# Ledger of designs, part 17: peptides against a protein of PDB entry 3B8E

Target 1, 230 residues: chain A of PDB entry 3B8E
Amino acid sequence: PFLIFIIANIPLPLGTVTILCIDLGTDMVPAISLAYEQAESDIMKRQPRNPKTDKLVNEQLISMAYGQIGMIQALGGFFTYFVILAENGFLPIHLLGLRVNWDDRWINDVEDSYGQQWTYEQRKIVEFTCHTPFFVTIVVVQWADLVICKTRRNSVFQQGMKNKILIFGLFEETALAAFLSYCPGMGVALRMYPLKPTWWFCAFPYSLLIFVYDEVRKLIIRRRPGGWVE

## One batch from the design tools (peptide; aimed at target 1 I165 A175 F179)

Design b2_p13_6 (made by RFdiffusion4)
Pose (drawn by RFdiffusion4):
Structure b2_p13_6 (pose): chain A 230 residues (1-230), chain P 13 residues (1-13)
Amino acid sequence: as target 1 above (230 residues)
Amino acid sequence: FFFFFIFSFFFAF
């Protein structure tokens, strides 16, 4: 959100105060819950881990996330940001440009008249909007994320999806999102109510991508002992 | 809705 905000100088898809809603807020309970997760095999049947090699935060870890599911999770939120506008004057292939505030009115685009009080608006189909969606879009994929980061070898099936806390940590997250996106007024600090009708589901298309993917490879992992590149 | 949240919290524990 901040990165592409510079390369193509488009409107800020995600705010800073808006980022402190994934960490010390929403994703919180989900990860804590990840811990209550149980065994995945008879571990008391393997030499002790050699602290010289198999680190905790391996770098393959980074690959399988920071550059793989952080992306297809990236596109999904970096999509909803578009169709959050298209239904207001989004520039499918346009927009790529600054948007002053002291401007107050004077300019707009794609057949419109945006600015003052609609400048609170020219930055409201984004502020109290786009951001907040690019938010729910996050959580949206954090589901398939939270359900894939529940093993590194077994399918959600070979390991029943019964982490009581986590299952009941999901609504415990999703709800925080909506109870936050329709907060009777805590929209001052955060943003405004994203149209329940669609503004949510739009990110869900991608979550199904995440899931099946890591779900597949795990097979490639199992159907292949010392699985190749994966 | 908030009650559902509290219920989920109870269920978690």

Design b2_p13_6_s1 (made by RFdiffusion4, then SolubleMPNN; from b2_p13_6, 12 letters changed)
Fold by OpenDDE base, seed 5:
Structure b2_p13_6_s1 (fold): chain B 230 residues (1-230), chain A 13 residues (1-13)
Amino acid sequence: as target 1 above (230 residues)
Amino acid sequence: LEELLKKARELAE
């Protein structure tokens, strides 16, 4: 997100505080929960790997796959950001290069795509209104990411949802997201303004996309053991 | 986390 902010000079889509809340708040309990995941049911049916060649190649391929998932997560957040700004009169093309004037407190007549003028305070309200849905979008997408991380090869439908600590982690990160989004004072303290409940659903297509992507990948691995997607 | 959030707020102002 930060790289696109610098390159495109758009208004800040995700605040530093929200990033810290994700990295230190929402992701810790889920990550710990994976340590308690049961071994895959077919682990004893797999051929032993060659430690000299297969390990390094597989680690690179896994890192690439998780990198792609991270890109899809970022895309989901940016989609939510652009939709909110478009609903407030700022089309995506108009946001390119707008940051300099957007962040200038002395400019109170920044025009949107429809010629409406926005004061500095009004602009910051809409910006901070974008930060919370972006954060929530990441949390919703993280549900899918956490679930797909339960297994390396087996489908989630084969492994099941037996890890109670993982389930608790999903509820914890969701409860934290709701707390940060709706608790009084969060707008002043964290620049996280309350969001409409409808914005929680904006990320669902991307969460589904990640889930389908990983299930298809795992299906290919099961059909072609030792293939390039492993 | 609370201390980090406090510092982040101070930097954001």
Scores: peptide ipSAE 0.007, ipTM 0.348, DockQ to the pose 0.030
OpenDDE base, seeds 1, 2, 3, 4: peptide ipSAE 0.005, 0.006, 0.000, 0.000; ipTM 0.393, 0.299, 0.246, 0.325

Design b2_p13_6_s2 (made by RFdiffusion4, then SolubleMPNN; from b2_p13_6, 12 letters changed)
Fold by OpenDDE base, seed 4:
Structure b2_p13_6_s2 (fold): chain B 230 residues (1-230), chain A 13 residues (1-13)
Amino acid sequence: as target 1 above (230 residues)
Amino acid sequence: LLELLELARKLAE
């Protein structure tokens, strides 16, 4: 999100506070829960890792985590961002290069795609209105991300949802997201304005996409061991 | 976290 904010000079899609809430709030318990995941049924059939040749973090893992899943998550967030701004009169093309004027307090006549003028205060309200749904979008796609991280090779349907700590983590991150989104005063304290409940569903297609993508990947790995997708 | 730090730096400028 931040890279696109800089490169495209768009209004800030995800606020600092929301990023902090993701990194230190919603992601903590879910990430810890993975340490308690039951071993895959076939783990004992795999050869031990060679410490000299097999790194815990390799290019394939980085590519999967950041290059694929991370990009889908980012796309989900940006989709929500662009939808909200479009509903408020700012089409995606119009947002390109708009940041400089958007963040300027002295410019109170920034035009949207339809010629409506926006004061600085109005623009910041819209921006902060984007931050909460973007945050919630990330939480929703994290559901899928967490679930797919349960296994390296086996399907989630084969592994099952037996990790109670993981289930608790899913509940906790969702409850925290709801708290941060709807608790009175969060708009003032955290610049996280409340969102319509319908915005929770905006990320569902992307969450499903992540899930399906990973399940297909795992299926390919199971059917074709030693493939490049492993 | 890195993005947060970078953003914080940017906002401080």
Scores: peptide ipSAE 0.008, ipTM 0.421, DockQ to the pose 0.022
OpenDDE base, seeds 1, 2, 3, 5: peptide ipSAE 0.007, 0.005, 0.006, 0.007; ipTM 0.405, 0.352, 0.405, 0.428; seed 5 fails the geometry check

Design b2_p13_6_s3 (made by RFdiffusion4, then SolubleMPNN; from b2_p13_6, 12 letters changed)
Fold by OpenDDE base, seed 1:
Structure b2_p13_6_s3 (fold): chain B 230 residues (1-230), chain A 13 residues (1-13)
Amino acid sequence: as target 1 above (230 residues)
Amino acid sequence: LLDLLKEARELAL
């Protein structure tokens, strides 16, 4: 997200506070919950890793986590961001290079794609209106990410949803996201303005995409052990 | 968490 903000010079899609809420708030309990996940049914049939040669975090895992799943998450967030700005009159192409004028408090006549002039205050309201649904989008795609992380090879349908701590984590992160989104004063305190409930659903296609993608990946691994998809 | 985030925000701005 921040790289695109720098490269494209677009209005800030996700604030630092929202990033901190993700990293320190919504992700902590879910991540801890994975420590309580039951072993996969076939785990003892696998050879142990060699600690001298086999890394816990390998290039394939990094590629999946950051290069694939992380990119889908970022795309989901940016999709929500662009849709919100488009609904407010700022088409995606118009946002390119707009940051300099957008962030200048002395420019109060920034035009949208339809020639409507926006004051600095109005622009900041719409910007911060993007931060919350971007954050919520990340939480929604993290549901899928957490669920797919239950297993390395087996389908989630084979593993089941027996980890009560993981289920609690999903509710906790959702409740925290709702609290941060709708609690009075969050707009002033955290620059997290309330979002329409419909924005929660904007991320669902991406969450489903992550889930389906990983299930297909795992299916391929099960059918073709030792493949590049592992 | 909110207080921490407020402080972090103040430091980051």
Scores: peptide ipSAE 0.011, ipTM 0.520, DockQ to the pose 0.035
OpenDDE base, seeds 2, 3, 4, 5: peptide ipSAE 0.006, 0.006, 0.006, 0.010; ipTM 0.393, 0.441, 0.384, 0.509

Design b2_p13_6_s4 (made by RFdiffusion4, then SolubleMPNN; from b2_p13_6, 12 letters changed)
Fold by OpenDDE base, seed 1:
Structure b2_p13_6_s4 (fold): chain B 230 residues (1-230), chain A 13 residues (1-13)
Amino acid sequence: as target 1 above (230 residues)
Amino acid sequence: LEELLKLARELAL
């Protein structure tokens, strides 16, 4: 998110506050819940890792977490961001390089893609209106991310949803996201303006994509052990 | 949550 903000000079898609709410709020309980996950049915059939040669965090895991899943999450967030701005008159191509004028409080005539002029206050309302849906989009894709993290090789359908702490984590992060999105005063306190309930569904295709992608990956690993995608 | 909200508020101001 922040890299694209710098490189493309677009209006800020995700605020620092929303990032902190993700990292310290919504992700904590879900991450802890994974410690309570049941072992995979075949775990004792695998050789133990060699602590001297086998890293816990390897290049494949980094590629999956940051390179693949993280990119899908970022694309989901940016999709929501661009749709909201387009609905407010700012087409994606018009946002390129707009940040400098967007963030200047003395420029009150920034034109949208349709020639409508936007005051600084109006622009900031639209910007902060993007932050909350971006945040919610991340929470929705994190549902899939958490669920796929239940197993290394087995399908989630083989593992099942028996971890009550994980289920609680999914509800907790969702409830926290709803609280931060809709509680009165959050727009002033956290720059998190309320979103239409329909915006929660914008992330669902990406959440499903993450889930399907990982299930296919795991299927390939099960059919071809030691393959490139492991 | 209260501490997070406090920090978030401080960063948002």
Scores: peptide ipSAE 0.009, ipTM 0.431, DockQ to the pose 0.039
OpenDDE base, seeds 2, 3, 4, 5: peptide ipSAE 0.005, 0.007, 0.007, 0.005; ipTM 0.343, 0.401, 0.337, 0.385; seed 2 fails the geometry check

Design b2_p13_7 (made by RFdiffusion4)
Pose (drawn by RFdiffusion4):
Structure b2_p13_7 (pose): chain A 230 residues (1-230), chain P 13 residues (1-13)
Amino acid sequence: as target 1 above (230 residues)
Amino acid sequence: VFFFLFVFSVIVV
């Protein structure tokens, strides 16, 4: 959101105060819950881990996330940001450009008249909007994320999805999102109500992508002992 | 509804 905000100088898809809603806020309970997760095998049947090699935060870890599921999770939220506008004057292949504030009216695009009080709005189909969706979009995929980061070898099936806390940590997250996106007013600090009708589901198309993917490879992992590149 | 679901989850846990 901040990166592409510079390369193609488009409107800020995600805010800073908006980021401190994934960490110390929404993703919180989910990860804590990840811990209550149980065994995945008879571990008391394997030499002790050699602290010189198999680190905790391996770098393959980074690959399988910081550059793989952080992306298909990236596109999903970097998509909703578009169609959050298209239904307001989004530039499918346009927009790429600054958007002053002291401008107050004077300019708009794609057949419109944006500015002043609609400047609080030229930055409101984004502020109290686009951001907040690019938010729910996050959580949206954090589901398939939270359900894939529940094993590194077994399918959600071979390991029943019964992490009581986590399952009942999901609503415990999703709810925060909506109870936050329709907060009777806590929209001052955060953003505004994103149209329940669609503004949510739009990110859900991608979550199904995440899931099946890591779900597949795990087979490639199992169907293949010392699985190749994966 | 979302608040109820939250409470429900806390109770279940």

Design b2_p13_7_s1 (made by RFdiffusion4, then SolubleMPNN; from b2_p13_7, 11 letters changed)
Fold by OpenDDE base, seed 3:
Structure b2_p13_7_s1 (fold): chain B 230 residues (1-230), chain A 13 residues (1-13)
Amino acid sequence: as target 1 above (230 residues)
Amino acid sequence: DFLELLELARKLI
């Protein structure tokens, strides 16, 4: 989010405090819950890791986490951001380079894509209106990310949802997201304005895409062991 | 990511 804010000079998609709430609030319990996941049925057929040659974090894990899943998550968040701004008159093309004028307190006549003028206060309301749905979008795609991380090779349908701590983590992150989105005073404290309940559904296609993508990947690994996908 | 957040926090502090 912040890199694109700088490179494309667009209005800030997600606040720094909101990013902290993701990294420290919504991600911690789910990540810890994975330590309690049951071993896959084929784990004893795998060679033990050589601690001298095999890294815990390898290029393949980085490529999967940042290059594939992380990109789908980012696309989901930005999709929600662009939809909200478009509904408020700012088409994606018009947002490019707009940051300088958007953040200037003395410019009160910034035009949208339809020629409507926006005051600084109105622009900041719209910006902060984007932060909450972007955050919620990340949480919704994290549901899929957490579920796919249960296994390396087996389908989630083969592994099942027996990890009660993981299920608790999914509820905790969702409850925290709802609290941060709707609790009175969060708009002032976190610059997270309340979102319409419909915005929760904007991330569902991306969450489904992550899930389907990983299940297909795992299916390929099972059918072609030792392929380039492993 | 937590590391980027630490760097951002370090810039804000």
Scores: peptide ipSAE 0.008, ipTM 0.398, DockQ to the pose 0.026
OpenDDE base, seeds 1, 2, 4, 5: peptide ipSAE 0.000, 0.000, 0.000, 0.000; ipTM 0.342, 0.370, 0.312, 0.327; seed 2 fails the geometry check

Design b2_p13_7_s2 (made by RFdiffusion4, then SolubleMPNN; from b2_p13_7, 13 letters changed)
Fold by OpenDDE base, seed 4:
Structure b2_p13_7_s2 (fold): chain B 230 residues (1-230), chain A 13 residues (1-13)
Amino acid sequence: as target 1 above (230 residues)
Amino acid sequence: EALKKLLLARELR
């Protein structure tokens, strides 16, 4: 999000506080829960990792985590961001290069895509209105990300949802996201303005896409062991 | 909308 903010010079999609809430709030318990996941049914049929040649974090894992899943997550967040701004009169094309004028408190006549003028205060309201739904979008796509991380090769349907700590983590991160989004005073404390309940659904297609993508990937790995997809 | 305006007005002071 921050890289696109700089490169495209768009209004800030996700605030620093919201990023911290993701990294330190919603992600921690789910990530820890993976340590309690049951071993895959075929784990004892796999050769042990060679500690001299096989890195714990390899290029394939980085490509999968950041290059594939992370990009889908980012696209989900940006989709929500663009929808909210478009609903408020700012079409995606109009946002390109707008950051400089958007962040200037002395410019009170920034035009939207329809010629409506926006004061600095109005612009900051809509910007901060984007931060919370972007955050919630990340939480929703993280549901899928957490679930797919349960296994490397087996389908989630084969593994099942037996990890009670993981289930707790899903509820915890969702409850925390709801708390941060709707608790009175969060707008002042965290610049997280309340979102319409409908914004929770904006991420669902992307969450489903992540899930389907990974299940297909795992299916390919199971059918063609040793492929480049592994 | 009214709540957002109130919150922003407090933050911008």
Scores: peptide ipSAE 0.020, ipTM 0.557, DockQ to the pose 0.025
OpenDDE base, seeds 1, 2, 3, 5: peptide ipSAE 0.018, 0.019, 0.014, 0.015; ipTM 0.569, 0.594, 0.416, 0.492; seed 5 fails the geometry check

Design b2_p13_7_s3 (made by RFdiffusion4, then SolubleMPNN; from b2_p13_7, 11 letters changed)
Fold by OpenDDE base, seed 4:
Structure b2_p13_7_s3 (fold): chain B 230 residues (1-230), chain A 13 residues (1-13)
Amino acid sequence: as target 1 above (230 residues)
Amino acid sequence: SFLELLELARKLR
């Protein structure tokens, strides 16, 4: 998200505080919960890893985690961002290169896609209105990401939801998202304006996409062990 | 790094 902000010079999709809340708030407990996940049902049937060749973190794992799943997460967040801005008169194509004028407090006549002029205060309201839904979108997508990370090759339906700490993590990150979205004063303190409940559903297609993608990937791995999709 | 992102974000505001 931040790279696109820099490259495309669009208004900031996700604030620094929201990024902090993701990295330290919503990601921490779920990540720890994965350490307590039960072994996959087939783990004892696998050959022991070769310590000379099999790294714990390899290029393939990094590519899967950050290149594929991370890209889908980013797309989900940006989808929500673009929808909100479009509803407020800023079409995606109009946002390209707009950052400089958007962030200039002395420019009070920035035009939207329909020729309406926006003051600095009005622009910041709509920007901060985007931060909360973007954050919530990431949390909703993280539900799927956390669930799929339970196993490397088994389907979630095969492995089941046995990790109580993981379940706790899902509730914790959801509760945190709700707190940050609806607690009075968050707009001033964290620049996260209140979220319409309908925006929680905006990320669901992307959460489902991640889930389906990973289930298909795991299915391919089970049918063709040693494939490039691992 | 998160810290690098924070610093970059501060510079861009």
Scores: peptide ipSAE 0.011, ipTM 0.350, DockQ to the pose 0.022
OpenDDE base, seeds 1, 2, 3, 5: peptide ipSAE 0.006, 0.007, 0.009, 0.007; ipTM 0.346, 0.360, 0.376, 0.394

Design b2_p13_7_s4 (made by RFdiffusion4, then SolubleMPNN; from b2_p13_7, 13 letters changed)
Fold by OpenDDE base, seed 3:
Structure b2_p13_7_s4 (fold): chain B 230 residues (1-230), chain A 13 residues (1-13)
Amino acid sequence: as target 1 above (230 residues)
Amino acid sequence: DALLQLLLARLLS
């Protein structure tokens, strides 16, 4: 989000405090829960990792996490961001290069895509209105991300949802997201303004896409062992 | 494990 903010010079999609809430709040319990996942049925057929040659974080993991899944997550967040701004009169094409004028307190006549002028205060309200739905979008796509991380090769349908700690993690991150989104004072404390409940559904297609993508990937791996997809 | 590794990478970056 911050990289696109700088490169495209768009209004800030996600606040720094909100990012910390993701990294330290919503993600920790789900991540820890994976340590309690049951072994895959074929794990004993795999050779132990060589600690001298095999990295824990290998290129394949980086490619999956950042290059594939992370990109889908980012797209989901930005989709929500662009929809909110478009509903407030700022079409995506108009946002390009707008940051400089958007963040200038002395410019109170920034025009939207329809010629309506926006004061600095009004613009900041809209910006902070984007932060909460973007955050919630990340949480929703993280549901899928957590579920797909249960296994490397087996389908989730083969593995099942027997990890109670993982299920607890999903509820915890969702409850925390709801708390941060709707608790009074969060707008002042975290610049997270309340979101309409409908915004929770904006990420669902992307969450589904992540899930389907990974299940298809795992299916290919099972059918073609040793392929480039593995 | 992948998510944990990713999160650790994010926290340490």
Scores: peptide ipSAE 0.014, ipTM 0.512, DockQ to the pose 0.036
OpenDDE base, seeds 1, 2, 4, 5: peptide ipSAE 0.014, 0.012, 0.012, 0.017; ipTM 0.557, 0.493, 0.537, 0.530; seeds 1, 4, 5 fail the geometry check

Design b2_p13_8 (made by RFdiffusion4)
Pose (drawn by RFdiffusion4):
Structure b2_p13_8 (pose): chain A 230 residues (1-230), chain P 13 residues (1-13)
Amino acid sequence: as target 1 above (230 residues)
Amino acid sequence: VFVVVSVVLVLAI
């Protein structure tokens, strides 16, 4: 959101105060819950881990996330940001450009008249909007995320999805999102109510991508002992 | 507890 905000100087898809809603807020309970997760095999049947090699935060870890599911999770939120606008004057292939504030009116685009008070709005289909969606879009995928980061070898099936806390940590998250996106007014610090009708589901198309993917490879992992590149 | 909290949050929406 901040990176592409520079390369193609488009409107800020995600705010800073908006980022402190995934860490010390929404994703919180989910990860804590990840811990309550149980065994995945008879571990008391394997030499002790050599602290010289198999680190905790391996780098393959980074690959399988920071450059793989952080992306297909990236596109999903970096999609909703678009159709959050298209239904207001989004430039499907346009827009790529600054948007002053002292401008107050004077300019708009794709057949419109945006600015002052609609400048609070020229930055409201984004502020109290686009951001907030690019937010629920996050959590949206954090589901398939939270359900895949529940094993590194077994399918959600071979390991029943019964992490009581986590399952009941999901609503515990999703709810925070909506009870936050429709906060009777805590929209001052955060953003404004994203149209329940669609503004949510739009990110859900991608979540199904995440899931099946890591779900597949795990088979490639199992169907292949010392699985190749994966 | 988590179930209750989850239900409460759903209803609060």

Design b2_p13_8_s1 (made by RFdiffusion4, then SolubleMPNN; from b2_p13_8, 11 letters changed)
Fold by OpenDDE base, seed 1:
Structure b2_p13_8_s1 (fold): chain B 230 residues (1-230), chain A 13 residues (1-13)
Amino acid sequence: as target 1 above (230 residues)
Amino acid sequence: SYLERAKKLLELI
């Protein structure tokens, strides 16, 4: 998000405090929950990792985490961001280069794509209105990411959802997201303005896409062990 | 006062 903010000079899609809420609030409990996941049914049939040749973090894992899943998460967040700004009169093309004028407190006549003038305060309200659904989008996409991370090879349908701590983590991150989104004062305290409940569903296509993508990946790995997809 | 301090802190971030 921050790289696109710099390169495209668009209004800030996700605030620093919101990023910290993701990294420390929503990610930690789910990540810890994976330590309590049941072993894959075939884990004892796998050879031990060779510490000299087999990296804990390999290029394939980096490519999957940052190059694929991370891109889908970012696309989901930016999609939500662009839709909200478009609903408020700012089309994606008009946002390019707008940051300098957007962040200037002395410019109170920034025009949207339809010629409507926006004061600094109005612009900041719509910006902070984008932070919340971007955050919620990340949380909803993280549901799929957490579920797919339960296993490396087995389908979630084979592994099941028996980890109560993982289920609690999903509930906790969702409850935290709801609290941060709807608690009075969060707009002032965290720059997170309330979102319409319907915006929670905007992330679901991306969550489903991650889930389907990983299930297909795992299916390919099961059918072609030692392939380039592993 | 707390909200104003929070606003100022957020402006620094």
Scores: peptide ipSAE 0.006, ipTM 0.317, DockQ to the pose 0.028
OpenDDE base, seeds 2, 3, 4, 5: peptide ipSAE 0.000, 0.000, 0.000, 0.005; ipTM 0.263, 0.284, 0.260, 0.346; seeds 2, 3, 4 fail the geometry check

Design b2_p13_8_s2 (made by RFdiffusion4, then SolubleMPNN; from b2_p13_8, 11 letters changed)
Fold by OpenDDE base, seed 5:
Structure b2_p13_8_s2 (fold): chain B 230 residues (1-230), chain A 13 residues (1-13)
Amino acid sequence: as target 1 above (230 residues)
Amino acid sequence: DYEERAKRLLELI
């Protein structure tokens, strides 16, 4: 997200404080919960890792975690960001290069895509209104990410949802997201303005996409063991 | 003042 902000010179899509809330708040308990996940039923049928040739974190796992899933998460957040700005008169093409004028406190006549002028205060309210839905989008996508991380090869339907600590993690991150989004004073303290409940649903297609993608990947691995997709 | 302005703008969004 921050790299696109710099390269495209768009208004800030995700605030620094919001990033800290993800890294320190919503992700910690879910990540710890994975340590309590039950072993896959076929684990004893797999060959042991060769400690001389096989890394614990291989290039395929890195590519999956950071390359594929991280990109889908970012796309979900940016989709929500662009929809909110478009509903407020700023079409995606108009946002390119707008950051310099957007962040200037002395420019109170920044035009939207329809010729409406926006004061600095109005622009910052719209920006901070984008931060909360972007954050919530990441949390909703993380539900799918956490669930797919339960297994490497077996379907989630084969593994089931028996890990009570993982279920607690899903409720904790959701409750924290709701608290940060709707608690009075969060707009001043964290620059996170409240969002309409409908914005929670904007991320669901991306969560479903991650889930379907990973289940298809795991299905391919089960049908073609030792393939480049594992 | 900032929260009230934010609330009014959020009613427009």
Scores: peptide ipSAE 0.018, ipTM 0.568, DockQ to the pose 0.063
OpenDDE base, seeds 1, 2, 3, 4: peptide ipSAE 0.018, 0.016, 0.018, 0.015; ipTM 0.538, 0.559, 0.515, 0.536; seed 1 fails the geometry check

Design b2_p13_8_s3 (made by RFdiffusion4, then SolubleMPNN; from b2_p13_8, 11 letters changed)
Fold by OpenDDE base, seed 3:
Structure b2_p13_8_s3 (fold): chain B 230 residues (1-230), chain A 13 residues (1-13)
Amino acid sequence: as target 1 above (230 residues)
Amino acid sequence: DYEERAKKLLELI
């Protein structure tokens, strides 16, 4: 989010404090929960890892986690951001290069895509209105990411949801997201305004997309062992 | 309540 803010010169899509809440709050317990996942049913049919050549974390795992899934997650967040700004009169194309004027407190006549003038205060209210839904979108997409990370080859339906610590992690990250979104004073403390409950559903298509994508990928791996996808 | 929170937030920037 912050890189796109700099490169595209758009209004800040996600606050620094909300990023810290993701990294330190919502991601830690889910990540730890994966250490307690049950071995895949076929793990004993795989050849032992060669400790001289095979790393526990390979380039393929890094590329999948940071490249593919991370990009879909970012797209989900930015989609929510652009929808909120568009509903407030700022179309995505108009946001490009707008940051300089947006962040200038002395400019009180920044025009939206419809010619409406926005004061600095009004612009900052809209900006902070984006932070909470963006954060919640990331959390909802992380549900799918955590679930798909349970297995490398088996379907989630084959592996099942037996890891109680993973289920607890999903509950914890959701409870934290709800707390940060709706607790009195969080708007002042974290620059996170309360979101309408409808914004939780904006991420669901992206969460479903990640889940379907990974299940299809795993299906291909099962049908074509030793292919370029494994 | 929302506008008052927004104003207080803007005062912290």
Scores: peptide ipSAE 0.021, ipTM 0.571, DockQ to the pose 0.028
OpenDDE base, seeds 1, 2, 4, 5: peptide ipSAE 0.020, 0.016, 0.017, 0.020; ipTM 0.570, 0.584, 0.570, 0.582; seeds 1, 2, 5 fail the geometry check

